# Ledger of designs, part 137: peptides against a protein of PDB entry 6NYY

Target 1, 212 residues: chain A of PDB entry 6NYY
Amino acid sequence: KHFEQAIERVIGGLEKKTQVLQPEEKKTVAYHEAGHAVAGWYLEHADPLLKVSIIPRGKGLGYAQYLPKEQYLYTKEQLLDRMCMTLGGRVSEEIFFGRITTGAQDDLRKVTQSAYAQIVQFGMNEKVGQISFDLPRQGDMVLEKPYSEATARLIDDEVRILINDAYKRTVALLTEKKADVEKVALLLLEKEVLDKNDMVELLGPRPFAEKS
Target 2, 212 residues: chain A of PDB entry 6NYY as posed
Amino acid sequence: KHFEQAIERVIGGLEKKTQVLQPEEKKTVAYHQAGHAVAGWYLEHADPLLKVSIIPRGKGLGYAQYLPKEQYLYTKEQLLDRMCMTLGGRVSEEIFFGRITTGAQDDLRKVTQSAYAQIVQFGMNEKVGQISFDLPRQGDMVLEKPYSEATARLIDDEVRILINDAYKRTVALLTEKKADVEKVALLLLEKEVLDKNDMVELLGPRPFAEKS

## One batch from the design tools (peptide; made by RFdiffusion4, then SolubleMPNN)

Design b2_p23_7_s4 (from b2_p23_7, 11 letters changed)
Fold by OpenDDE base, seed 5:
Structure b2_p23_7_s4 (fold): chain B 212 residues (1-212), chain A 23 residues (1-23)
Amino acid sequence: as target 1 above (212 residues)
Amino acid sequence: MTLQTAGDSLTEDRLRNEVQFVP
């Protein structure tokens, strides 16, 4: 209990008990977080879900928490599944409401940053090739790109392709699991917080063995 | 206010810090 609250404070900040969301906004948050939770549940390389909440904390209106793995190396497949999990909220909003909100801004930022790093730093794109450029750090005036404008355009195009592929994969997954997303969202609206055991009771055991 | 996914890996944190959009 005290340790979980400490982790929650570090990740999400303090509970904003005074923040009252309108019922329609609370519903949007529930389906958004259910999208993250269900995407992570059915993606092999996603981290195990610890908790999903629609109680506002810090800057978040809701959140899904995952157990981080102690790993120093990431495969292209792992990074793709993380992108899909991160897109799960936006995709859920689209599937259930036919509209998108500003709630996915931080998710889209993370996905965009991951896509650029895969292509420009990790050499994970076949068209761009086995290149690695230092991305400018916050505050570094990079006056000149170490590559041509043609390469810049290619990078931009391949980033969009990678994000779109992750998005389509997430749409396919959450469309297949649409009933599960709805079950999680409805239970979130009732309980506000779900743990791993609630998810197992609702969806059955996660289909991937937890690498202990 | 944004909806958040918590449980960022060290790699994601590094990506957040290192990946600045080169305009």
Scores: peptide ipSAE 0.131, ipTM 0.542, DockQ to the pose 0.320; fails the geometry check
Fold by OpenDDE base, seed 3:
Structure b2_p23_7_s4 (fold): chain B 212 residues (1-212), chain A 23 residues (1-23)
Amino acid sequence: as target 1 above (212 residues)
Amino acid sequence: MTLQTAGDSLTEDRLRNEVQFVP
């Protein structure tokens, strides 16, 4: 108990118990986080879910927390499943509300960064080819692109294609699992916090063996 | 890894630390 609370404070920041979300916003957060949780549950290469919460912490209105695996090498398939899991919140909002919110900004940033890295750093795109360029870090002014404007356009197009493919895959998954997303969202609205055991009770055992 | 619903989209501090692609 005390050790888990200490880890939660270090990772999640102080609970802003003072942010009273409007009921409709709290509902949006619940379905958003349920989308992340369910996508991660049914994606083979997603990290194991530890906790999902709709209690605001720091700059987050809710969160889905996953146990990171010590992994040094990532496949294209693993990166795709991570992108799909990251899009799960946005996709859930679209499926259930027919509207999108600003809540997915950090998720879209992560997906965008991952897509660019796959194409320009890891050489994972057939059209762009086996190339590797350094991506600018946050705060770095990149004065000159090491590639032509035609290559820049190609990269931008292929990034869009990759993100759209991940989005469509996530839409298909969460549409198939729509009832499970709703179960998780409704239970989040009741309990505010769910753990792995709550998810097993709701959805059954995760269909992928945890590689210990 | 933690995925979160962002509440403060427009805090100035995050915009300053974003990679400015200067054309």
Scores: peptide ipSAE 0.226, ipTM 0.650, DockQ to the pose 0.094
Fold by OpenDDE base, seed 2:
Structure b2_p23_7_s4 (fold): chain B 212 residues (1-212), chain A 23 residues (1-23)
Amino acid sequence: as target 1 above (212 residues)
Amino acid sequence: MTLQTAGDSLTEDRLRNEVQFVP
């Protein structure tokens, strides 16, 4: 408990207990977080879910917290499933509400960054090829791109393809698991916070062995 | 597209949901 709270404080910041979400916003957050949670639950290479919350913390209105494996090497499959998990909130909103919110901004940013990194840093795209360029850091003067404008366009196209593929994969998954997303969302609306045990009780054991 | 690194989403948009990874 205390350790988890400390970690949550470090990661999420202080609970904004004073931030009263409107019921409809709270519902949106619940389904959004349920999307993350369920996507992570049913994706083989997703990190284990620790907690899902619709209690606002720091800058977030809700969050799904995962325990990443201690690994230095990531496969393309792992990165894809992580992208799908990250898209889970947006996809859930689309499935349940037929609309998207600003709540997925940080998720989309993360997905975008991951996609670019895969293509331009990790050489994980066959069309772009075995290239590795440093992504511009915040505040770095991007002087000259080390590649042609044609390559830049190709990168942008392949990034979109990768993100769209991850999105479609997530849509397929959460559509299949729509009832599970609903269950999680409803339970979130009741409890505001779910842990792994709540998820196991609700959905059954995660179908993938948690490789510790 | 300016590769915005993770830090600067200036938009105080209150409706942020995050996937958090425990370090």
Scores: peptide ipSAE 0.025, ipTM 0.563, DockQ to the pose 0.056; fails the geometry check
Fold by OpenDDE base, seed 1:
Structure b2_p23_7_s4 (fold): chain B 212 residues (1-212), chain A 23 residues (1-23)
Amino acid sequence: as target 1 above (212 residues)
Amino acid sequence: MTLQTAGDSLTEDRLRNEVQFVP
């Protein structure tokens, strides 16, 4: 309880009980967060879901909270599933509403950052190869890119490919699990907050054993 | 206001600390 509240404050900030969303916006949030929750539920390498909420916190209108693993090494597969989970909200909006909102801005930022890191820092892209470039820090004199403009274009292209692959994977998953996304979204609209037990009751046990 | 996926702060922080995309 106290630890969860502390994490919630760190991640989401203080609950903004005064922020009343319009019913349609609240519905959008519910389906968005349900997308995150369900994607994470059915992705092998996703972190375990702790909580999903449509109660506004800080700048967020809702959130899906996952238990971070004490992990120092990430595989490409783990990073991909994490990207898919992060795209779950956007994909859910597309599937259910046929429209997208600005709600996925932070998700897309995270996905973009992860994709670039995989390609230019972790050497996880075959076309770009076994390279690791320090991305310029804010305020470092942008020294000349240690690579050609052709390499820059290649990096940008491969980033788009990686994100698109993650997006397509997420679309496939949440389309298959569309009924589960709806169940979660509807229950969120009723309860505003769901935990892991609510998800187990609703969807059954997570198909993947929690790697302790 | 942005919808948030919570819990990945450590990897994000590592990625952010390592990957500052200057626009």
Scores: peptide ipSAE 0.166, ipTM 0.544, DockQ to the pose 0.331; fails the geometry check

Design b2_p23_8_s1 (from b2_p23_8, 8 letters changed)
Fold by OpenDDE base, seed 5:
Structure b2_p23_8_s1 (fold): chain B 212 residues (1-212), chain A 23 residues (1-23)
Amino acid sequence: as target 1 above (212 residues)
Amino acid sequence: MSFEVSEEDKEILDIKSLTIAPP
């Protein structure tokens, strides 16, 4: 209890019990969070789900919490599955409502940052090659890019390709699991908070062995 | 070779799924 509340404060801030969402907004949040939860459930390299909530906290209207792995090295495949999990909310909104909201802004920022890091810091793109440059930090003077404008355009194109591939993978997954997303969203609207046991009861055991 | 991911890279890799309220 106290530890969970401390983690929740670090992740989402204090519960804004005063933030009354309209029923349609709460429904959108439920399906958004269900998209994250279900994507994380069925992606091998996603972190195990601990909790999913549609109770507003700090800047978040809802959140999915995962068990962090003590991992220092990430593969390209692991980073892709993490990107797909992060896109799960946006994709769920598109599948169920045929419209997108501003709710995915932070997710899209994280996906964009991850994609750029993979290409320009980790050398994970075959076309750009085995390069590593520091990404400009927010507020750093735009130092002259150590590469040509042609290379800059190539990087931008390959970032879009990577994000689009992750997006398409997420659409395929959540379309296949559409009924599971619906079940999770409906149960979230009822309980507001789900744990791993609720997910196991609803979806069955996660198909990937927990790294003990 | 210290495979230490920079703090910045750790932040990029730390995926916390949050539905953010519009500004």
Scores: peptide ipSAE 0.073, ipTM 0.621, DockQ to the pose 0.459
Fold by OpenDDE base, seed 1:
Structure b2_p23_8_s1 (fold): chain B 212 residues (1-212), chain A 23 residues (1-23)
Amino acid sequence: as target 1 above (212 residues)
Amino acid sequence: MSFEVSEEDKEILDIKSLTIAPP
């Protein structure tokens, strides 16, 4: 209880009970969060879902909380599944509403950061190669990029490819699991908060063994 | 060679889903 509340405060801040979302906005949030939840449920290398909420917290209108794995090494496949999980909200909005909202801006930022890190820091892209550059921090004088403008363009292109691949993978997954996304979204609209047990009751056991 | 992910890289890898209200 206290630990969960502490984590919730760190993730979302204080519950803003004063932010009454319009019913349509609340519906959008529910489907968005359901997209994250379901993507995380059916992606092998995604972190296990702990909680999903459509109760506004801080600047967040909703959130999905996952149990972070204590791991120091990430594979390309793991990072891809994490990207897909992060795109789950945006993809759900597209699938169910045929429109996208600004709600995914943080997700897109994180996906973008992950994609750049994979390519520029982790050397995980074959075209860019075995390179590792520090990403410019906000406020660091953009030291001259240690690579040519041609390399910069290549990096940007490969980042886009990686994100698009993750997006397409997420679209395929959530399209296949569309009924599950809807079930989760509808239950979120009813309960506002779901835990792992609610997900198990709704979807069955997660198909991947929890790596202890 | 420490295979340890930098703290900065850990932050990048800490992908939490948060639906944010438009500004």
Scores: peptide ipSAE 0.070, ipTM 0.630, DockQ to the pose 0.489
Fold by OpenDDE base, seed 2:
Structure b2_p23_8_s1 (fold): chain B 212 residues (1-212), chain A 23 residues (1-23)
Amino acid sequence: as target 1 above (212 residues)
Amino acid sequence: MSFEVSEEDKEILDIKSLTIAPP
């Protein structure tokens, strides 16, 4: 209990019990979080889902919490699945509502950061090549990019391609699992919080063995 | 050479799903 609350505080901040979402907004959040949850459930390299909540906390209206693996080396495939999981909310909104909301802002930021890191830090893009540059940190003097404007454009293009590929993969997955997203969303609207056991009861066991 | 992901890179990789309220 205390540990979970501490983690929840770290993830979402203090519970804002006073934020009464409109029913339609709460529905949007439920489907958004269900998208994350289901994407994480059916992506091999996604972290195991621990908890999904549509109770507003801090700046978050909802969240999905995963058990991070103690991993120091990430493959391109692992990073892609993590990107897909992160896009799950946005994709769910698109599939179910035909619209996107601002709720995915942090997700898109994270996906963008991951994509740039893959391309410019990890050298995971064949067109950009085996390069590694420091990403500008917030507040660092924009040191002159150690690469040409042509390379910068190439990086930006390849980032978009990578994100779009992750997006399309997520669309395909959540379209296939649309009924499962619906089930999770509806149960979220009922219970507001789901754990791993709720997900197992609803969806069956996660198809990928939790590599502990 | 430790191929360990930097703490900063871990933060980038630590993609927690958070639905954020509009500003």
Scores: peptide ipSAE 0.070, ipTM 0.623, DockQ to the pose 0.504
Fold by OpenDDE base, seed 3:
Structure b2_p23_8_s1 (fold): chain B 212 residues (1-212), chain A 23 residues (1-23)
Amino acid sequence: as target 1 above (212 residues)
Amino acid sequence: MSFEVSEEDKEILDIKSLTIAPP
């Protein structure tokens, strides 16, 4: 109890109890976070969900907290499932509201960064090939790209393909699990915070054995 | 060769927060 609360304070920041979300905004947050939670539940290589909340904290309107595995090596499949989980919020908004919000900006940034890293750092794209280039850090002088403009265009195209594939996979998953997303969203609107046990009660046990 | 996972990669994985739109 005390240790979990201490971790929540360090990670989530102070609960800004003062941000009263409009009911429609709170609904959007609930379905967004439910999308993340459900995607993470049904994706094999997603990290286990610990907590999901629609209580605004710091710069976030809601959050899903996962227990990362101490993992040093990632497969292409693992990175794809993580991208899908990250897209879960945006996809849920599209499925339930037929509109997208600015709320997914950080998620899209993370997905974009992951896609570029897979293609240009990890050599995980067959068309681009077994190459590894350092991505410019934010604020580094754009050093001359070690590749041609043709290669730059190819990279940009393959990044879009990878993100679109992850997006389509997430749409398929959350469409199949649409009723589960709604259950989680509705319970979030009632309780504001759900834990792993609430998720087990709603969805059943996670279909993937937790590697102890 | 110790593949040091960048601290940035650890941060990407822990918390998914819905970003407040800038005013």
Scores: peptide ipSAE 0.115, ipTM 0.631, DockQ to the pose 0.315

Design b2_p23_8_s2 (from b2_p23_8, 8 letters changed)
Fold by OpenDDE base, seed 2:
Parts: structure tokens; sequence; C-alpha cells
Structure b2_p23_8_s2 (fold): chain B 212 residues (1-212), chain A 23 residues (1-23)
């Protein structure tokens, strides 16, 4: 308990106990976080869920915490599942509310970064090819792209394709698991915080063996 | 840019930093 709280403080910042979310907003957060949680639960290469919370912390209104794996090499499939998990919140919002919120901004940023990295850094796109370029750092004026504008357009197109594919995959998954997302969301609204055991009780054991 | 999945990014998949749009 104390150790978990310490980790939570380090990761999520201070609980904003004073930030009272409106019920509708809290509902949105719950379904968003449930989307992440359920996506992570049913994606093979997603990290195991440790905790999901709709208690605002620092800058966040909710969070899903996962056990990081000590992994140095990532496959395209692993990165895709991570993208899908990251999109789970947005997709859940779409499925349940038919609207999108600004809540997914950081998720979309992460997904975008991952997609560009896959295509531009890791050479994981067949059309772009086996190339590796450094992505501009935040604040670095990309003065000269090491590739043509045509290549830049191709990269942008393939990034969109990759993200859209991840999005569609996530939509398919969470649509299939819609009842599970709702169960998690409702339980989040009740308990505000769920752990792995709550998820097991609610959804059954995770279909994928936790790679210890 | 080593896409260092920062340990922070590893531990927290989704921190909804809903920045309240400034009024």
Amino acid sequence: as target 1 above (212 residues)
Amino acid sequence: MEFEVTDEDKEILDIKSLRTAPP
C-alpha cells in the first residue's frame, strides 16, 4: 500500500482531491480508462495492467498503470499492440459516447510518435523502406530533412495508415469487448481505482500468460 | 532520438492530462 502510493505519487503526481469532476466528465474518464484497461487486457503484447484510476492526479484525470517489461527489442506487432492500447481510451469514447474529447491528446501524441519512429527510425514500413533517420527533437528546427519531399509525403501517408490500422484494430477489439469495457467503466465509477485483481474478478484471467 | 520509452511512459500508459483549455 505505501509503496504503491509512493509509486503512484512519483508517476501520477499528487492526487488532486480538490478537483471535482462533473459526473459526465467522470463518466467520460471512466470509459476512457476502461478502454485502455480492456485493450491492454486483450492485447497479447500489451503490458500487464497494474492499476486503473479515475482519480485525478497532477495533470491527468485518470490513468492506467502497467507493469513495464524489461524489453530492449520491440517487434512491429508489439508496437502495434501498444498503439492499440494507447488508442483504447479514444476508441472507448467513440464507441460509448459517439464523440471525442481532448483527453486523448497525449495518447495521440504517443501513438503519432510511435508511428513515426516505426516508419522513420526502425524501417518497419515496406513502402518507405529500410531507412533510419533521427526524428527531430522537440524544439529542433528540422532545417534539412535527409529525404525528399516526396519521401516526406510518403512517410506522412504511411504514418496515417499505421495509426488508422491501429485505430481500426482497437475499434474492432473494444467493440467485441464492449460489455467488458462497460463493466470496467461502471466499476471504476464505483471504486474509482481498480487493480489487477479487480480486473480478474470482472473479466476473468488475462488471456495471455504474464511473461514474468 | 532514441525513442526511449521513458520509464515514465512505461509505467503510465495513459495519464489523461486534460489540460483544461484556458477559458
Scores: peptide ipSAE 0.081, ipTM 0.653, DockQ to the pose 0.151; fails the geometry check
Fold by OpenDDE base, seed 4:
Structure b2_p23_8_s2 (fold): chain B 212 residues (1-212), chain A 23 residues (1-23)
Amino acid sequence: as target 1 above (212 residues)
Amino acid sequence: MEFEVTDEDKEILDIKSLRTAPP
């Protein structure tokens, strides 16, 4: 209990008991988090879900918490599934509401960062090739790009393609699992917090063996 | 350069959240 609360405080910030979301916003959060949860449930290389919550904490309106794997090496397929899981909230909003909110900003930032890293650091793109450059950090002096403007444009294009592919994959998945997303969202609206057992009761056992 | 999974990367991996837009 105390240790979990400490981790939750470090990761999610303090519960802002004072942030009363409007019912429509709370609904949006529930479907957003349900999208993350369900995407993570049905993606082979996603991390195991520990908890999903629509209780606002710090700057977060809701969250899905996963058990990090002690993994140092990631395949392209693993990174793609992680991108899809990260897009799950935005995709759920699109499927259920036909609108985009600002809530996915951090998710999009993470996906963008991952896509650039795959292409320019890990050499995972065939068109760009087996290159590895340091990504300029936000606020770092734009060091002279070690590549031409044509290469820069190619990188930007391939990043967009990769993100779009992840988005399409997530749309396909959550469209197939639309009823499951709705079940999770509705239960979130009732309970505000779900754990792995709640997800098993709703969706059945996760179809992928947890690497113990 | 060992790709140290930065604490930021761990944070990226561990939590997916809907956040308020900066004002």
Scores: peptide ipSAE 0.114, ipTM 0.644, DockQ to the pose 0.297; fails the geometry check
Fold by OpenDDE base, seed 3:
Structure b2_p23_8_s2 (fold): chain B 212 residues (1-212), chain A 23 residues (1-23)
Amino acid sequence: as target 1 above (212 residues)
Amino acid sequence: MEFEVTDEDKEILDIKSLRTAPP
């Protein structure tokens, strides 16, 4: 208990009990976080869910906390599932509200970074090939790209394809699991915080055995 | 080659959060 609360304070920041979200915004947050939670539940290579909250903390309006796996090597399939989980919030908003919000900006940034890394650092794209280039860090002078403008365009196109494929996969998953997303969202609106046990009660045991 | 998992990589992994857009 005390150790978990200490980790929550360090990672999530102080609960901003003073940010009263409008009911419609609170609803959007609940469905967004439910999208992340449900996507993570049904994706094999997603990290196990620990907690979901719609209580604003720091700069976040809601969050889903996962137990990171001590993993040093990632497959293309694992990275795809992580991208899908990250897109779960945006996809949930689209499915339930027919609109997208600015709330997914951080998620889209993470997905974009992952997609570029897969293509230009890890050589995981067949069209671009087995290449590895350092991505410019924020603030580094963009040294001359070690590849042609044609290759740059190809990279950009393949990044879009990869993100769109992850998006479509997430849409398919959360459409299939739409009732589960709604159950989680409604319970979030009631309890504001859900743990792993609440998720098991709602959805049943996660279909993937936790490799202990 | 020890790939130092940067602290930034750990932060990306642990919390999915809906953030307020900066004004």
Scores: peptide ipSAE 0.114, ipTM 0.636, DockQ to the pose 0.292; fails the geometry check
Fold by OpenDDE base, seed 1:
Structure b2_p23_8_s2 (fold): chain B 212 residues (1-212), chain A 23 residues (1-23)
Amino acid sequence: as target 1 above (212 residues)
Amino acid sequence: MEFEVTDEDKEILDIKSLRTAPP
């Protein structure tokens, strides 16, 4: 309890009881968070869902909380599933509403950062190769890129490919699981907060054994 | 060489929150 609350405070900030979302916005948030939740549920290498909420906290309108695995090493497959889970909100919005909102900005930023890191830091792209460059940190002088403009273009192209592949994978998954996304979204609209047990009751046990 | 995924990298990956876009 206390640990969960501490994590919730760090992640979401204080519940802004004062942010009254319009019903349509709340619906959008519910389906967005349901997308994250369901993607995480059916992706093998996604972190286990702990909680999903559509109660506004801090600057967030909703959130899905996952239990991070105590892992120091991530595979390309693990990073891909994490990207897909991160795209789950945006994809859910597209599937259910045929429109996209600004709500996915943080998710897209994370996906973009992950994609660049995979390609330029972790050497996980065959075309770019086994290279590792420090990404300019915010505030570091844009040191001359240690690679050619051709390499820069290649990196950008491969980043887009990776993100698009993750996006397509997420679309396929959430389209297959569309009914589950809707069930979660509707239950979120009713309860505002769901835990792992609610998800198990609604969707059945997660199909992947939680590697304890 | 233990590639320590920095705590910052872990933090980036774990929190999925829908944020309000600034107006």
Scores: peptide ipSAE 0.030, ipTM 0.611, DockQ to the pose 0.376; fails the geometry check

